# Peptides against a protein of PDB entry 6B4E, part 175

Target 1, 295 residues: chain A of PDB entry 6B4E
Amino acid sequence: TNFDKISKMFWHYKDKIAQIKQDIVLPIKKADVNVRNLLSRHKRKINPKFGQLTNSNQQLFKIQNELTQLINDTKGDSLAYHWILNFIAKAVVHQAETEVRVKPESALPLGKLTLYLLVQFPELQELFMARLVKKCPFVIGFTCEIDTEKGRQNMGWKRNNENKWEDNTSYDERMGGILSLFAIITRLQLPQEFITTTSHPFPIALSWHILARICNTPLNLITNTHFVILGSWWDAAAVQFLQAYGNQASKLLILIGEELTSRMAEKKYVGAARLRILLEAWQNNNMESFPEMSP

## One batch from the design tools (peptide; made by RFdiffusion4, then SolubleMPNN)

Design b2_p28_3_s2
Fold by OpenDDE base, seed 1:
Structure b2_p28_3_s2 (fold): chain B 295 residues (1-295), chain A 28 residues (1-28)
Amino acid sequence: as target 1 above (295 residues)
Amino acid sequence: SLPSLEEIEKEVKELEKEIEEKLEELKK
């Protein structure tokens, strides 16, 4: 694993976030009143859509169409278009932090919607990835120390209004939720209408990167959160990952489930214990995936 | 920008090799 490359990628997306604020978010505040009003109306219509997702493909398609129309209405103004996409990127990640964290299986409809939008609107890809990396750097396998304020910030820790860090459980759950969404996206097939014309923007190979990079992370930087997000990934994508890479996937799953947990056994991480249970379930031919969506 | 599919695939192959090497070391 080339950690320098990973670090460069991390900082690239951090810079992208700063750029988005400067070039998209702030300029809209000074834009024409008609544009601001349009975006305000669209924001109000778009925001509830993510919470309206169910385990129904029919409902998914409805929401996809509605969002597509709303986004297309902004294409006449490049700045407005990019602003609405950035809003969507933020909203999707927020949904992962709030809903997916408590109901991991909800990542499936959210992931399908997100993947559709990423393909339909390619400009969303960079905006979404930047937001993901900012909130959950584990999505690219980045890890740094968290014994400093800057380190915690880089790893996506939040402070409340009293400037107090969030508790460990809250952080773990948020990271798990975001990673679940990303994992789902990587293992989903493209919508049928795009399979022959477009490459997958976030393919299953990105899941490989996550696992491999975590396995190569210095042990002194490994925390309970690493095991939590690995468990979240496992629930979301392990079945499909095995289908994609076969024996090589098996080796990597054993590496994270057995070897990495064993090396960190003295820490008695709850996340590690859960991951070991998932490994054992797999060894007993009881690996589970999220339920498929209804028609 | 996001890496190309070809770049990702190349990196995956390299990582596969690294994993195999690590697994062999652990069996020793």
Scores: peptide ipSAE 0.028, ipTM 0.689, DockQ to the pose 0.914; fails the geometry check
Fold by OpenDDE base, seed 3:
Structure b2_p28_3_s2 (fold): chain B 295 residues (1-295), chain A 28 residues (1-28)
Amino acid sequence: as target 1 above (295 residues)
Amino acid sequence: SLPSLEEIEKEVKELEKEIEEKLEELKK
């Protein structure tokens, strides 16, 4: 694994976040009042949509259409369009941090919606990835030390108003939620209408990157969070990952489930224990996936 | 920018090789 490359990618997206603030967020504050009013109205309409998702495809399609219309209404102004997409990127990640963390299976409808939007509006892709990497560097297999304040910040740790770090459980759950969403996106098929016209923006190969890069991460940097997000990934995508890569996938699952957990056994990480349970379930031909959505 | 699919595939192939090498080391 070329860690320098991964680091460069990480910082690229950090720079992108800064660029978004400079070129999209700040300028819109000084934009024409009509544009600002439009965006305010659209924001209010868009934001609830993500929470309205259910296990129903019918509901999903409804929301897709509604969001599509709302986004299209902004295309006449490039700045407004990009602002709305950036808002959506943030909202989706926020939904992962809040809802998916407590109900992982909710990643499926959210992931389907997100993938649709990513394809329908290609400019969303860079905005979304930047937000993901900022919030959860694990999505690109990036890891750094967290013994420093800067290290923790880079790895997406939050501080409250009293400058106190969030607790480990909260961090783990948030990372797991975000990773679940990303994992789902990587393993979903493109909607039928796009299969012949576009490539998958975040294909299953990105899941391979996550697993492989974590396996190659120096052991002194491996934490409970790594195992938590691997478990989240497993629930979200392991079945489809095996379907995609076959024997090679199996090898990698064994590496994370058996070898990596064994190497870190002395730490007695709860996340590692869970991952071993998932491995054992697989070995007993009981690997589960999230239930499919209803019509 | 986001990597192309070709770039991703190339990287995956390289990672696969690394994984295989590690697996071989574990057999020793």
Scores: peptide ipSAE 0.031, ipTM 0.702, DockQ to the pose 0.906
Fold by OpenDDE base, seed 4:
Structure b2_p28_3_s2 (fold): chain B 295 residues (1-295), chain A 28 residues (1-28)
Amino acid sequence: as target 1 above (295 residues)
Amino acid sequence: SLPSLEEIEKEVKELEKEIEEKLEELKK
């Protein structure tokens, strides 16, 4: 694993976040009143759509169409278009931090919606990845020390208004939610209408990167969160990962489930214990996937 | 920018090799 490359990628997206603020978010505040009003209306219409997702493909398609129309309404103004996509990127990640956090299987409809939008609106890809990396660097297998304030910030830790760090459980759950969403996206097939014309923007290979990079991470940087997000990934994508890479996938699952957990056994991480349970379930031919959505 | 598919595939192959090497070390 080339950690220098990963670090460069991490900082690229950190810079992208700053650029988005400077070139998209702030300029809109000074934009024409008509543009601002348009975006305000669209924001109000778009935001609830993510919470309207169910296990129904019919409902998914409805929401896809509605969002597509709303986004297309902004294409006449490049700044407005990019602003609404950035808003969507933020909203999707927020949904992962809240809903997926408590109901991991909700990542499936959210992931399908997100993948559709990423393909339909390619400019969303960079915006979305930047937001993901900012909130959950684990999505690219980035890890740094969290013994410093800056380290914690880089790893997506939040502080409240009293400048107090969030509790470990809250952080772990948020990271798990975000990673679940990313994992599900990587293992989804492109919608039928795009499969022949477009490459998958976030393919299953990115799951390989996550796992391999974590396995290669210095042990002194491995925390409970790493195991939590690996467990979240496992629930979201392990079945499809095995289908994609076969024996190589098995090797990597054993590495994270057995070897990595064993090396960190002295820490008695709850996340590691759960990951071992998942490994054991797999070894007993009881690996589970999220249920498929209804028609 | 996001890496190209070719870049991703190349990295996966490199990582695969690293994982194989680690697995061999664990067998000793």
Scores: peptide ipSAE 0.027, ipTM 0.679, DockQ to the pose 0.896
Fold by OpenDDE base, seed 2:
Structure b2_p28_3_s2 (fold): chain B 295 residues (1-295), chain A 28 residues (1-28)
Amino acid sequence: as target 1 above (295 residues)
Amino acid sequence: SLPSLEEIEKEVKELEKEIEEKLEELKK
């Protein structure tokens, strides 16, 4: 694993976040009142739609169409278009932090919607990835120390209004939610309308990167969160990952489930214990995936 | 920018090799 490359990627997206603020968010605040009003209306229409997702493909398609129309309405103004995409990127990640966090299986419809939008609107890809990396660096396998304020900030830890860090459980759950969404996206097939014309923007290989990079992370940097997000990934994508890479996938699953957990056994991480359970379930031919969506 | 598919595939192959080497070490 080339950690220098990963670090460069991490900081690239951190810079992208700053750029988005300067080039998209701030300029819109000074834009024509008609543009601001348009975007305000669109924001109000778009925001509820992510919570309207169910385990129904019919409902998914409805929401996809509605969002597509709303986004297309902004294409006449490049700044407005990019602003609405950035809003969507933020909203999707927020949904992962809140709803997927408590209901991991909701990542499936959210992931399908997100993947559709990423393909339909390619400009969303960098905006979304930047937001993901900012909130959950684990999506690119980035890890740093969290014994410093800057380290915690880099790893996506939040402070409240009283400048107090969030509790460990809250952080773990948020990271798990975000990673679940990302994992789902990586293992989903492109919609039928795109499969012959477009390459997958976030393919299953990115899941490989996450797992491999975590396995190669110095053990002194491994925390309970690493095991939590690996467990979240496992629930979301392990079945499809095995289908994609076969024996090589098995090797990597054994590395994270057996070897990494064993090396960290002295820490007695709850996340590691759960990952061991998932490994054992797999060894007993009982690997589970999220239920498929209804028609 | 996001890595190209070719870049991703190259990295995956490299990681596969690295994983295999680690697995061999663990068997000792």
Scores: peptide ipSAE 0.031, ipTM 0.697, DockQ to the pose 0.912; fails the geometry check

Design b2_p28_3_s4
Fold by OpenDDE base, seed 5:
Structure b2_p28_3_s4 (fold): chain B 295 residues (1-295), chain A 28 residues (1-28)
Amino acid sequence: as target 1 above (295 residues)
Amino acid sequence: MLPSLEEIEKEVEELKKEIDKKIEELKK
């Protein structure tokens, strides 16, 4: 594991966020009134769509089509187009932070929608990844110390209006929600219409990166959150990960589920205990996946 | 920039080797 590379990637996306603000968000405020009105209307139409997702593929396809049309309406203006995609990226991550955190299985329809949009609108990919990395650096296996304010900020910790850090449980749940979404995206197959023309933008190999990088993270940087997000990943993608990599996947799952938890046993992390339970369930041939969506 | 699929896959292969080495070390 090349941690320098990971760090460079992390800061690349941090810079990307700053760039987005300067090149997309701020300039649109100075755009002509017609463009601003268009985007305002579209924002209002787009926002509810994510909450309208259900376990129905039919509903998913409906929403996909509606969003596609709304996004296409902005293509006449490059700035407007990028603005709306950035808005969508933020909205998707927000949905993970709020809905997926409390209902992990909701990651499946959200992930399918997101993957579709990522392929349909390639410019969304960098915008989305930047938002993910900012909110949940675990998606690329980045970890830093959280003993400093800057360290906590880098790891996605939030402060409220009173400048108080969020509690550990809230942070863990948010990270778990975001990672669940990302994990789902990595393990989903491309929609049939794209399989022959496009490569998967966030393939299952990125799940490998997450697990391997965490396994190689210095133990002094490992926290309960690491185990929580590993558990979230496990629920979301472990079955498909095993299918993709076979014995190599098994080795890695054992390393995180048994070895890493054992090495950190003295900390008595609740997340680690859960991960151990997941490992044991797998060993007993009782590994579960999210239920498939209805037609 | 997001790495290409080929680059990602190459990295995975390298990581697999690393994991194998780690496992062997744990057996000692």
Scores: peptide ipSAE 0.326, ipTM 0.849, DockQ to the pose 0.908
Fold by OpenDDE base, seed 3:
Structure b2_p28_3_s4 (fold): chain B 295 residues (1-295), chain A 28 residues (1-28)
Amino acid sequence: as target 1 above (295 residues)
Amino acid sequence: MLPSLEEIEKEVEELKKEIDKKIEELKK
């Protein structure tokens, strides 16, 4: 594992966030009033759509179509188009932080919607990844020390208005929610209409990266959060990961589930305990996945 | 920019080798 490369990628996306602010968000504030009004209306229509997802494919398709139309309405103005995509990227991640964290299975419909949009609107891909990395560096297997303020910020920790850090549980849950969404996206197949014409923008190989990079992370940097997000990933994608990589997948799952947890046993991390339970369930041929969506 | 699929796959292969090496080291 080339940690320097991972770090460079992390900072690339941090820079991308800054670039988005400079080139997309700020310019819109000075744009024509008609454009601003259009975007305001669209924002209001788009935002509730993510919360309207259910386990129904019918509902999913409805929302996909509605969002597609709303986004297409902005294509006549490049700046407006990119602004609305950036808004969507933020909204999706926010949904993961709020809903998926408490209901992990909700990642499935959200992931399907997101994947559809990522393929339908390729410009969303960089915007979305930048937002993901900013909020949850674990999605690219990046980790750093959190003993410093800057380190915590880099790892996506939030402070409230009183400059108090969020509690560990809240952080863990948010990271788990975001990672669940990302994991789902990586293991989903492209919609049928895109399979022959488009490559998967976030393929299952990215899940491999996450797991392997965490396995290679210095032990002194491993925290409870690492195990929490691994558990979240496991629930979201382990079955499909095993299907994709077979024996090699098994090796890696054993490494994270058994070896990594054992090495960190003295810490008595709750996340590690959960991961061991997941491993044991797998060993007993009881690996579970999220239920499929209903028609 | 997001790496190409080819680049991702190449990295996966490298990571596989690293994992295999770690496994072998654990057996010693």
Scores: peptide ipSAE 0.333, ipTM 0.851, DockQ to the pose 0.903
Fold by OpenDDE base, seed 2:
Structure b2_p28_3_s4 (fold): chain B 295 residues (1-295), chain A 28 residues (1-28)
Amino acid sequence: as target 1 above (295 residues)
Amino acid sequence: MLPSLEEIEKEVEELKKEIDKKIEELKK
């Protein structure tokens, strides 16, 4: 594992966030009133769409079409187009932080929607990844110390208005929610209309990166959160990961489920205990995945 | 910038080797 490369990628996306603010978000505030009004209307229409997702493919397709139309309406103005995509990127991640964290299986319809949008609107890809890395560096297998304020910030910890850090449970749940979404995206097949025309923008190989990089992370940097997000990933993608990589996947799952948990046993992490349970379930031929969506 | 599929696949192959090495070390 090349940790220098991972760090460079991390900071690239941190810089991208700053660039987005400077080149997209701030300029639109000074844009023509008609453009601002258009975007305001679109924002209001787009926001509720993510909450309207259900375990129904029919509903998913409806929302996909509606969002596609709304986004296409902005293509006449490049700045407006990028602004609306950035808004969507933020909204999707926010949905993961709020809904997916409490209902992990909701990652499936959200992931399908997101993957569709990522392929339909390629400019969304960098915007979305930047937001993901900022909020949950685990998506690229980045880890740093959290003993400093800067370290906590880098790892996506939030402070409230009173400058108080969020509690550990809240952080773990948010990270789990975001990682669940990302994991789902990596293991989903492209929609039928795109299979022959484009490559998957966030393929299952990225799940391999996450697991391997965490497995190779210095033990002194491993926290309960690492095990929580591994558990979230497991629920979201382990079945498909095994299908993709076979015996090689099994080796890696054993490393994170058995070896990594054993090495950290003295910490008695709750997340690690759950991961052990997931491993044991797999060993007993009882690995489960999220239920498929209805027609 | 997101890596190309080719770059990702190359990295996976390297990571597979690393994992195999780690497994062998654990067996000792």
Scores: peptide ipSAE 0.331, ipTM 0.851, DockQ to the pose 0.915
Fold by OpenDDE base, seed 1:
Structure b2_p28_3_s4 (fold): chain B 295 residues (1-295), chain A 28 residues (1-28)
Amino acid sequence: as target 1 above (295 residues)
Amino acid sequence: MLPSLEEIEKEVEELKKEIDKKIEELKK
């Protein structure tokens, strides 16, 4: 594992966030009133769509079509188009932080919608990845120390209005929610209409990166959160990961489930205990995946 | 920039080797 490369990638996306603010978000505030009004209306229409997702494919397709139309309406103005995509990127991640954290299986319809949009609108890919890395650097296997304020900020910790850090449980759950979404996206097949024309923008190989990079992370940097997000990943993608990589996947799952948990046993992390339970379930041929969506 | 599929796949192969090496070291 090349940690320098990972760090460079992390900071690239941090810079991208700053660039988005400077080049997309701030300029729109000074844009023509008609453009601002259009975007305001579209924002109001788009925002509730993510909460309207269910376990129904029919509902998913409806929402996909509605969002596609709304996004296409902005293509006449490049700045407006990028602004609406950035808004969507933020909204999707926010949905993961709020809904997926409490209902992990909701990652499946959200992931399908997101993957569709990522393929339909390629410019969304960098915007979405930047937001993911900012909120949950675990998606690229990045870890730093959290003993400093800057370190905590880099790892996606939030402060409330009183400048108090969020509690550990809240942080763990948010990270788990975001990672669940990302894991789902990596293991989903492209929509049928794109399979022959487009490569998967976030393939299952990115799940390999997450697991391997965490396995190689210095032990002094490993926290309960690492095990929580590994557990979230496991629920979301372990079955499909095993299907993709076979014996090699098995080796890696054993390393995270057995070896990494054993090395950190002294810490008595709750997340590690859960991950061990997932490993044992797999060893007993009881590995489960999220329920498939209904037609 | 997102890595190309080729770059991702190459990295996976390297990581597989690293994992294998790590497993062998743990058996000693």
Scores: peptide ipSAE 0.335, ipTM 0.852, DockQ to the pose 0.916

Design b2_p28_4_s2 (from b2_p28_4, 17 letters changed)
Fold by OpenDDE base, seed 3:
Structure b2_p28_4_s2 (fold): chain B 295 residues (1-295), chain A 28 residues (1-28)
Amino acid sequence: as target 1 above (295 residues)
Amino acid sequence: SNNLDVESYFDKDLIDKLEKEIEKALKF
């Protein structure tokens, strides 16, 4: 693992966030009133749709079509189009932070929707990844120290209006929610209509990188959160990961589930204990995946 | 430091493949 490369990637996306603000978000505030009104209306229509997802494919397809139409309505203006996509990127991540964190299996319909949009609107890909990395740098296996304010900020910690850091449980849950969504996206197959025309924008190889990079992370930087997000990843993608890479996948699951947890045993991390339980379930031929969606 | 050298446990060809896929996907 090249940690310099990871850092460069992290800061690339941080820079992208700054660029988005400069080139998309701020300019639209001074755009033509008709454009601003259009975007305001579209935002109001788009935002509720992510919460309207269920375990129903029928509902998913409905929402996909509705969002597609709404996004297409903006294509005549490049700035408006990119603004809507950036809004969607933010909204999806927000949904992961709020809903997926408490109901991990909801990542599946959200992930399917997101993947569809990522393929249908390729410009969403970098916007979405930048947002993910900003909110949850674990998605690229980035870790830094959190003993400083800057370190905590880089790792996605939030402060309230009183400048108080969020509690560890809240942080862990948010990171787990975001990581669950990302993990789901990486393990989903492209929709049938796209499978022959495009490559997967966030393939399962990215899941490999998450696991490998975390395993290679200096132990002094490993926290409970690392194990929490590994557990979230496991629930979301372990079955499909094993299907994709077979014995090589098994080795990596053992590394995170057994070796990494063992090396950190003295810390008695709750997340690590959970990951051990997941490992044991797998060893007992009881590895579970999220239930498939209904018609 | 963590001496868990993950890459040492895996086939080099697989690692190279994965890195290429990631590079292609992220254009990084």
Scores: peptide ipSAE 0.549, ipTM 0.927, DockQ to the pose 0.790
Fold by OpenDDE base, seed 5:
Structure b2_p28_4_s2 (fold): chain B 295 residues (1-295), chain A 28 residues (1-28)
Amino acid sequence: as target 1 above (295 residues)
Amino acid sequence: SNNLDVESYFDKDLIDKLEKEIEKALKF
């Protein structure tokens, strides 16, 4: 693992967030009133659609089509188009922080929708990744210390209006929700219409990257959150990961489930205990995956 | 170092393949 590369990647996306604000979000406020009105209407129509997802592929396809039309309506203005994509990126991550956080299996329909949009609108890819890295650096295996304000900010910790940090449980759950979504995206197959023309924008190899980079992280930087998000990843993608890489995948699952938990045993992290349970379930041939969606 | 060396557990060819895929996907 090249930690310099990880850091460079992290800061690239942090810079991208600043760039998005400067080049997309702020300029649109000065755009033509008709454009601003269009975007306001579209924002109102788009926002509820993520919450309308169910365990139904039929409903998914409906929403995909509706969103596609709404996004296409903005393509006449490049700034408007990028603004709406950035809005979508933020909305998807927000849905992960709220709904997926409390119902991890909801990551599946959300992930399918997101993957479709990422392929249909390639400009969404960098906007989405930048938002993911800002909110949950674990998606690229980035970790830093959290004993400073800047460190906590870099790791996606939030402060409330009273400038108080969120509690550990809230942070863990949010990170778990975001990572569940990302994990699902990495393990989903491309829609059939894109398989021959497009490569997967966030392939299963990114799951390998997450796990490997976390395992190689200095132990003094490993927290309960690392184990929580590993558990979230496990629920979301472990089965498919094993299918993709076989024995090599097994080795990595053992590394996180057995070796990493053992090395951190003195900390008695609740997340580590859960990950150990997941490992044991797998060893007993009881590994579970999210249920498939209905037609 | 008490760190895990994850790469030592994987086939080198697989690691190289994965890194190439990641680079292609993320452009890093």
Scores: peptide ipSAE 0.549, ipTM 0.928, DockQ to the pose 0.784
Fold by OpenDDE base, seed 2:
Parts: structure tokens; sequence; C-alpha cells
Structure b2_p28_4_s2 (fold): chain B 295 residues (1-295), chain A 28 residues (1-28)
């Protein structure tokens, strides 16, 4: 693991967030009133769509089509198009922070929708990754110290209006929700209409990178959150990860489930205990995945 | 050790493949 490369990648996306604000978000506020009105209407139509997802493929396809039309309506204005994609990126991550956080299996329909949009609208890819990295640096295996304000900010910790940090449980759950979504995306197959013409924008290799980078992280930087997100990843993608890489995947699962938890045993992290349970379930031939969606 | 040295457990060809896939996907 090259930590310098990880840091460069992290800051690349942080810079991208700043660039998005300067080049997309702020300029729209000064755009023609007709453009602003269009985007306001589209925003209102788009926002509810993510909450309308169910474990139904039919419902998913309906929402995909509706969003596709709404996004296509903006293509006549490049700035409006990028603005609506950035809005979608933010909305998807927000849905992970709120809904997936409390119902991890909802990551599957959300992930399928997101993957479709990422392929259908390639400009969404960098916007989405930048938002993910900002909110949950674990998606690229980035970790820094959280004993400083800047460190906590870099790791996606939020402050309330009173400048108080969020509690550990809230942070862990949010990170778990976001990572669940990302993990799902990495292990999903492309929609049938794209599989022969397009490469996967966020392939399962990114899951390998997350796990490997976390395992190689200095132990003094490993927290309960690391184990929480590893558990979230496990529920979301472990089965498919094993299918993809076989014995090599098994080695990595043992490293996170056995070796990493053992090295951190003195901390008695709740997340680590859960990960041990997941490992044991796998060893007993009882590895579970999210249920498949209905037709 | 301070880390698990994950790369030591994997096939080098697999690692190289994964890194190439990641670079291609993220263009970084």
Amino acid sequence: as target 1 above (295 residues)
Amino acid sequence: SNNLDVESYFDKDLIDKLEKEIEKALKF
C-alpha cells in the first residue's frame, strides 16, 4: 500500500468538491431565472425518487426512466446538466446516510439505481466519487488521525450548529451506510444494456483496495469505525467478493476478520466483535447476502 | 508489525491486475 498515493487521491477529490462549488453550484445562483426555475422544478421531482425505491425491479426501472428523462431535459445547458448531476450525487449519498444507515438492505436498489445513472451519465462518476470521499474517506481506504479538528473533518465527522461533534454512534452508522452503498455498487453487474459496451465505473477491485488499505493502515489509527464499515462491507459484498477472487478473496477476509480483529482485541471494539461473528458464520458455511430484488 | 502487509499474501499478478483496473476506472 502506497500511503502517499492514497493521500493524493483523497486530496484530489477534496479539491474536486471545492471546484464543483466554484464552477457549478455558485454560478447557477447567478444564472438566468428560467434556468434556475427549471432546476428548482427538477430538484423537487428528483428528490422523492430515491425514497420511492423498493425491493422491486419494476419500480427501479420506472424510477430509472423518470430520472433519465429529467436529467436529459437539462442537457441543453452544460452548467444546468452538471448541476443536476451534482445534486443527484449529493442526494444519493444523503440517502445512504439516512435510509441505508437504518436499513442496510436498501443499499441494493439504491446501488442499482446509482450504477445505472453512473453509466448512463458518465459525468456523474467523478461528482459522485468526490462526494463519497468527502463524506466517507473509507471508500478509498483513506485514514488519518482524529485527535485533531482537521483530522476529524478530513474523516467526515460533522459538527452541529453549536460546533459540537456528532456522537460516535451517529458517525459509525453514517459511515456504515455510505460504505454499504459503495460496496454494493462495486459488486453489482452492469445492466444488461451496458455490459458489452461499457466497463464498470467502480468495479469490485475497489472493494479489494478498501480492504487492503485498511489492513495496511497503521494500527494506532484503527478505530471502531473501521470495523463497523468492514462489517457493513461484509454484509453488502463479501459473497460476491469471494466469487470474484476465490482463494485470494478468502485470504483477505481472514485478514480482516481474524488477524486485524485479533491485533486490536485489547480495544474491545463492538464493531470488531461483530466482524468476528461474521467470520465465524462464514466458517460455518452460513455467509449471508442481501436478498435479491423481486421482478 | 505496525501493519498486516497485505500484499505479501496475494499473488503479484492479481495485485497488478487490480491496480490497473482501479487506475482505468478512476483515471487516477
Scores: peptide ipSAE 0.551, ipTM 0.927, DockQ to the pose 0.887
Fold by OpenDDE base, seed 4:
Structure b2_p28_4_s2 (fold): chain B 295 residues (1-295), chain A 28 residues (1-28)
Amino acid sequence: as target 1 above (295 residues)
Amino acid sequence: SNNLDVESYFDKDLIDKLEKEIEKALKF
């Protein structure tokens, strides 16, 4: 693992966020009133759709079509188009921070929707990844110290209106929710209509990278959050990961589940304890995955 | 202290393949 490369990638996406603000978000505030009104209407229509997802594929397809139409309505104006995609990127991540956080299996319909949109609208890919990295650097295996304010900010910690950091549990759960979504996306197959014409925008190899980079992270930087997000990843993607890479996947699962947890045993992290349970379940041939969606 | 050298446990060709896939996917 080249940590300099990881850092460069992290800062690339941080810079992208800044660029999005300067080139997309702020300019729209000064755009023609008709454009602003269009986007306001679309925003209001788009926002609730993510919460309308269920375990139904029928409902998913309905929402996919509705969102596709709404996004297509903006293509006549490049700035408006990019603005709406950026809004969607933010909304998806927000849904992960809220709904997936408390109901991890909801990552499946959300992930399917997101993957569809990422393929249908390629410009969403960088916008989405930038948002993911900003909110949850773990998605690219980035971590830094959190002993400083800047370090916490870089790792996606939030402050309230009183400038107080969120509690550890809230942070862990948010990171777990976001990571669950990303993990799901990496292990999903492309929709049937795209499988022959498009490559997967966030393939399962990205899950490999997450796990490997975390395993290679200096132990003094490993926190409970690392184990929480590994557990979230495990629930979301471990079965499919094993299917993809076989024995190589098994080695990596053992490294995170056994070796990493053992090395950090003195910390008595709750997340590590859960990961041990997941490992043991797997060793007993009882690895579980999220339930499939209904027709 | 540093953690595990994960790459040492895997075939170099596999790692190279994965990295190429990632680079292609992320365009980075």
Scores: peptide ipSAE 0.559, ipTM 0.929, DockQ to the pose 0.839

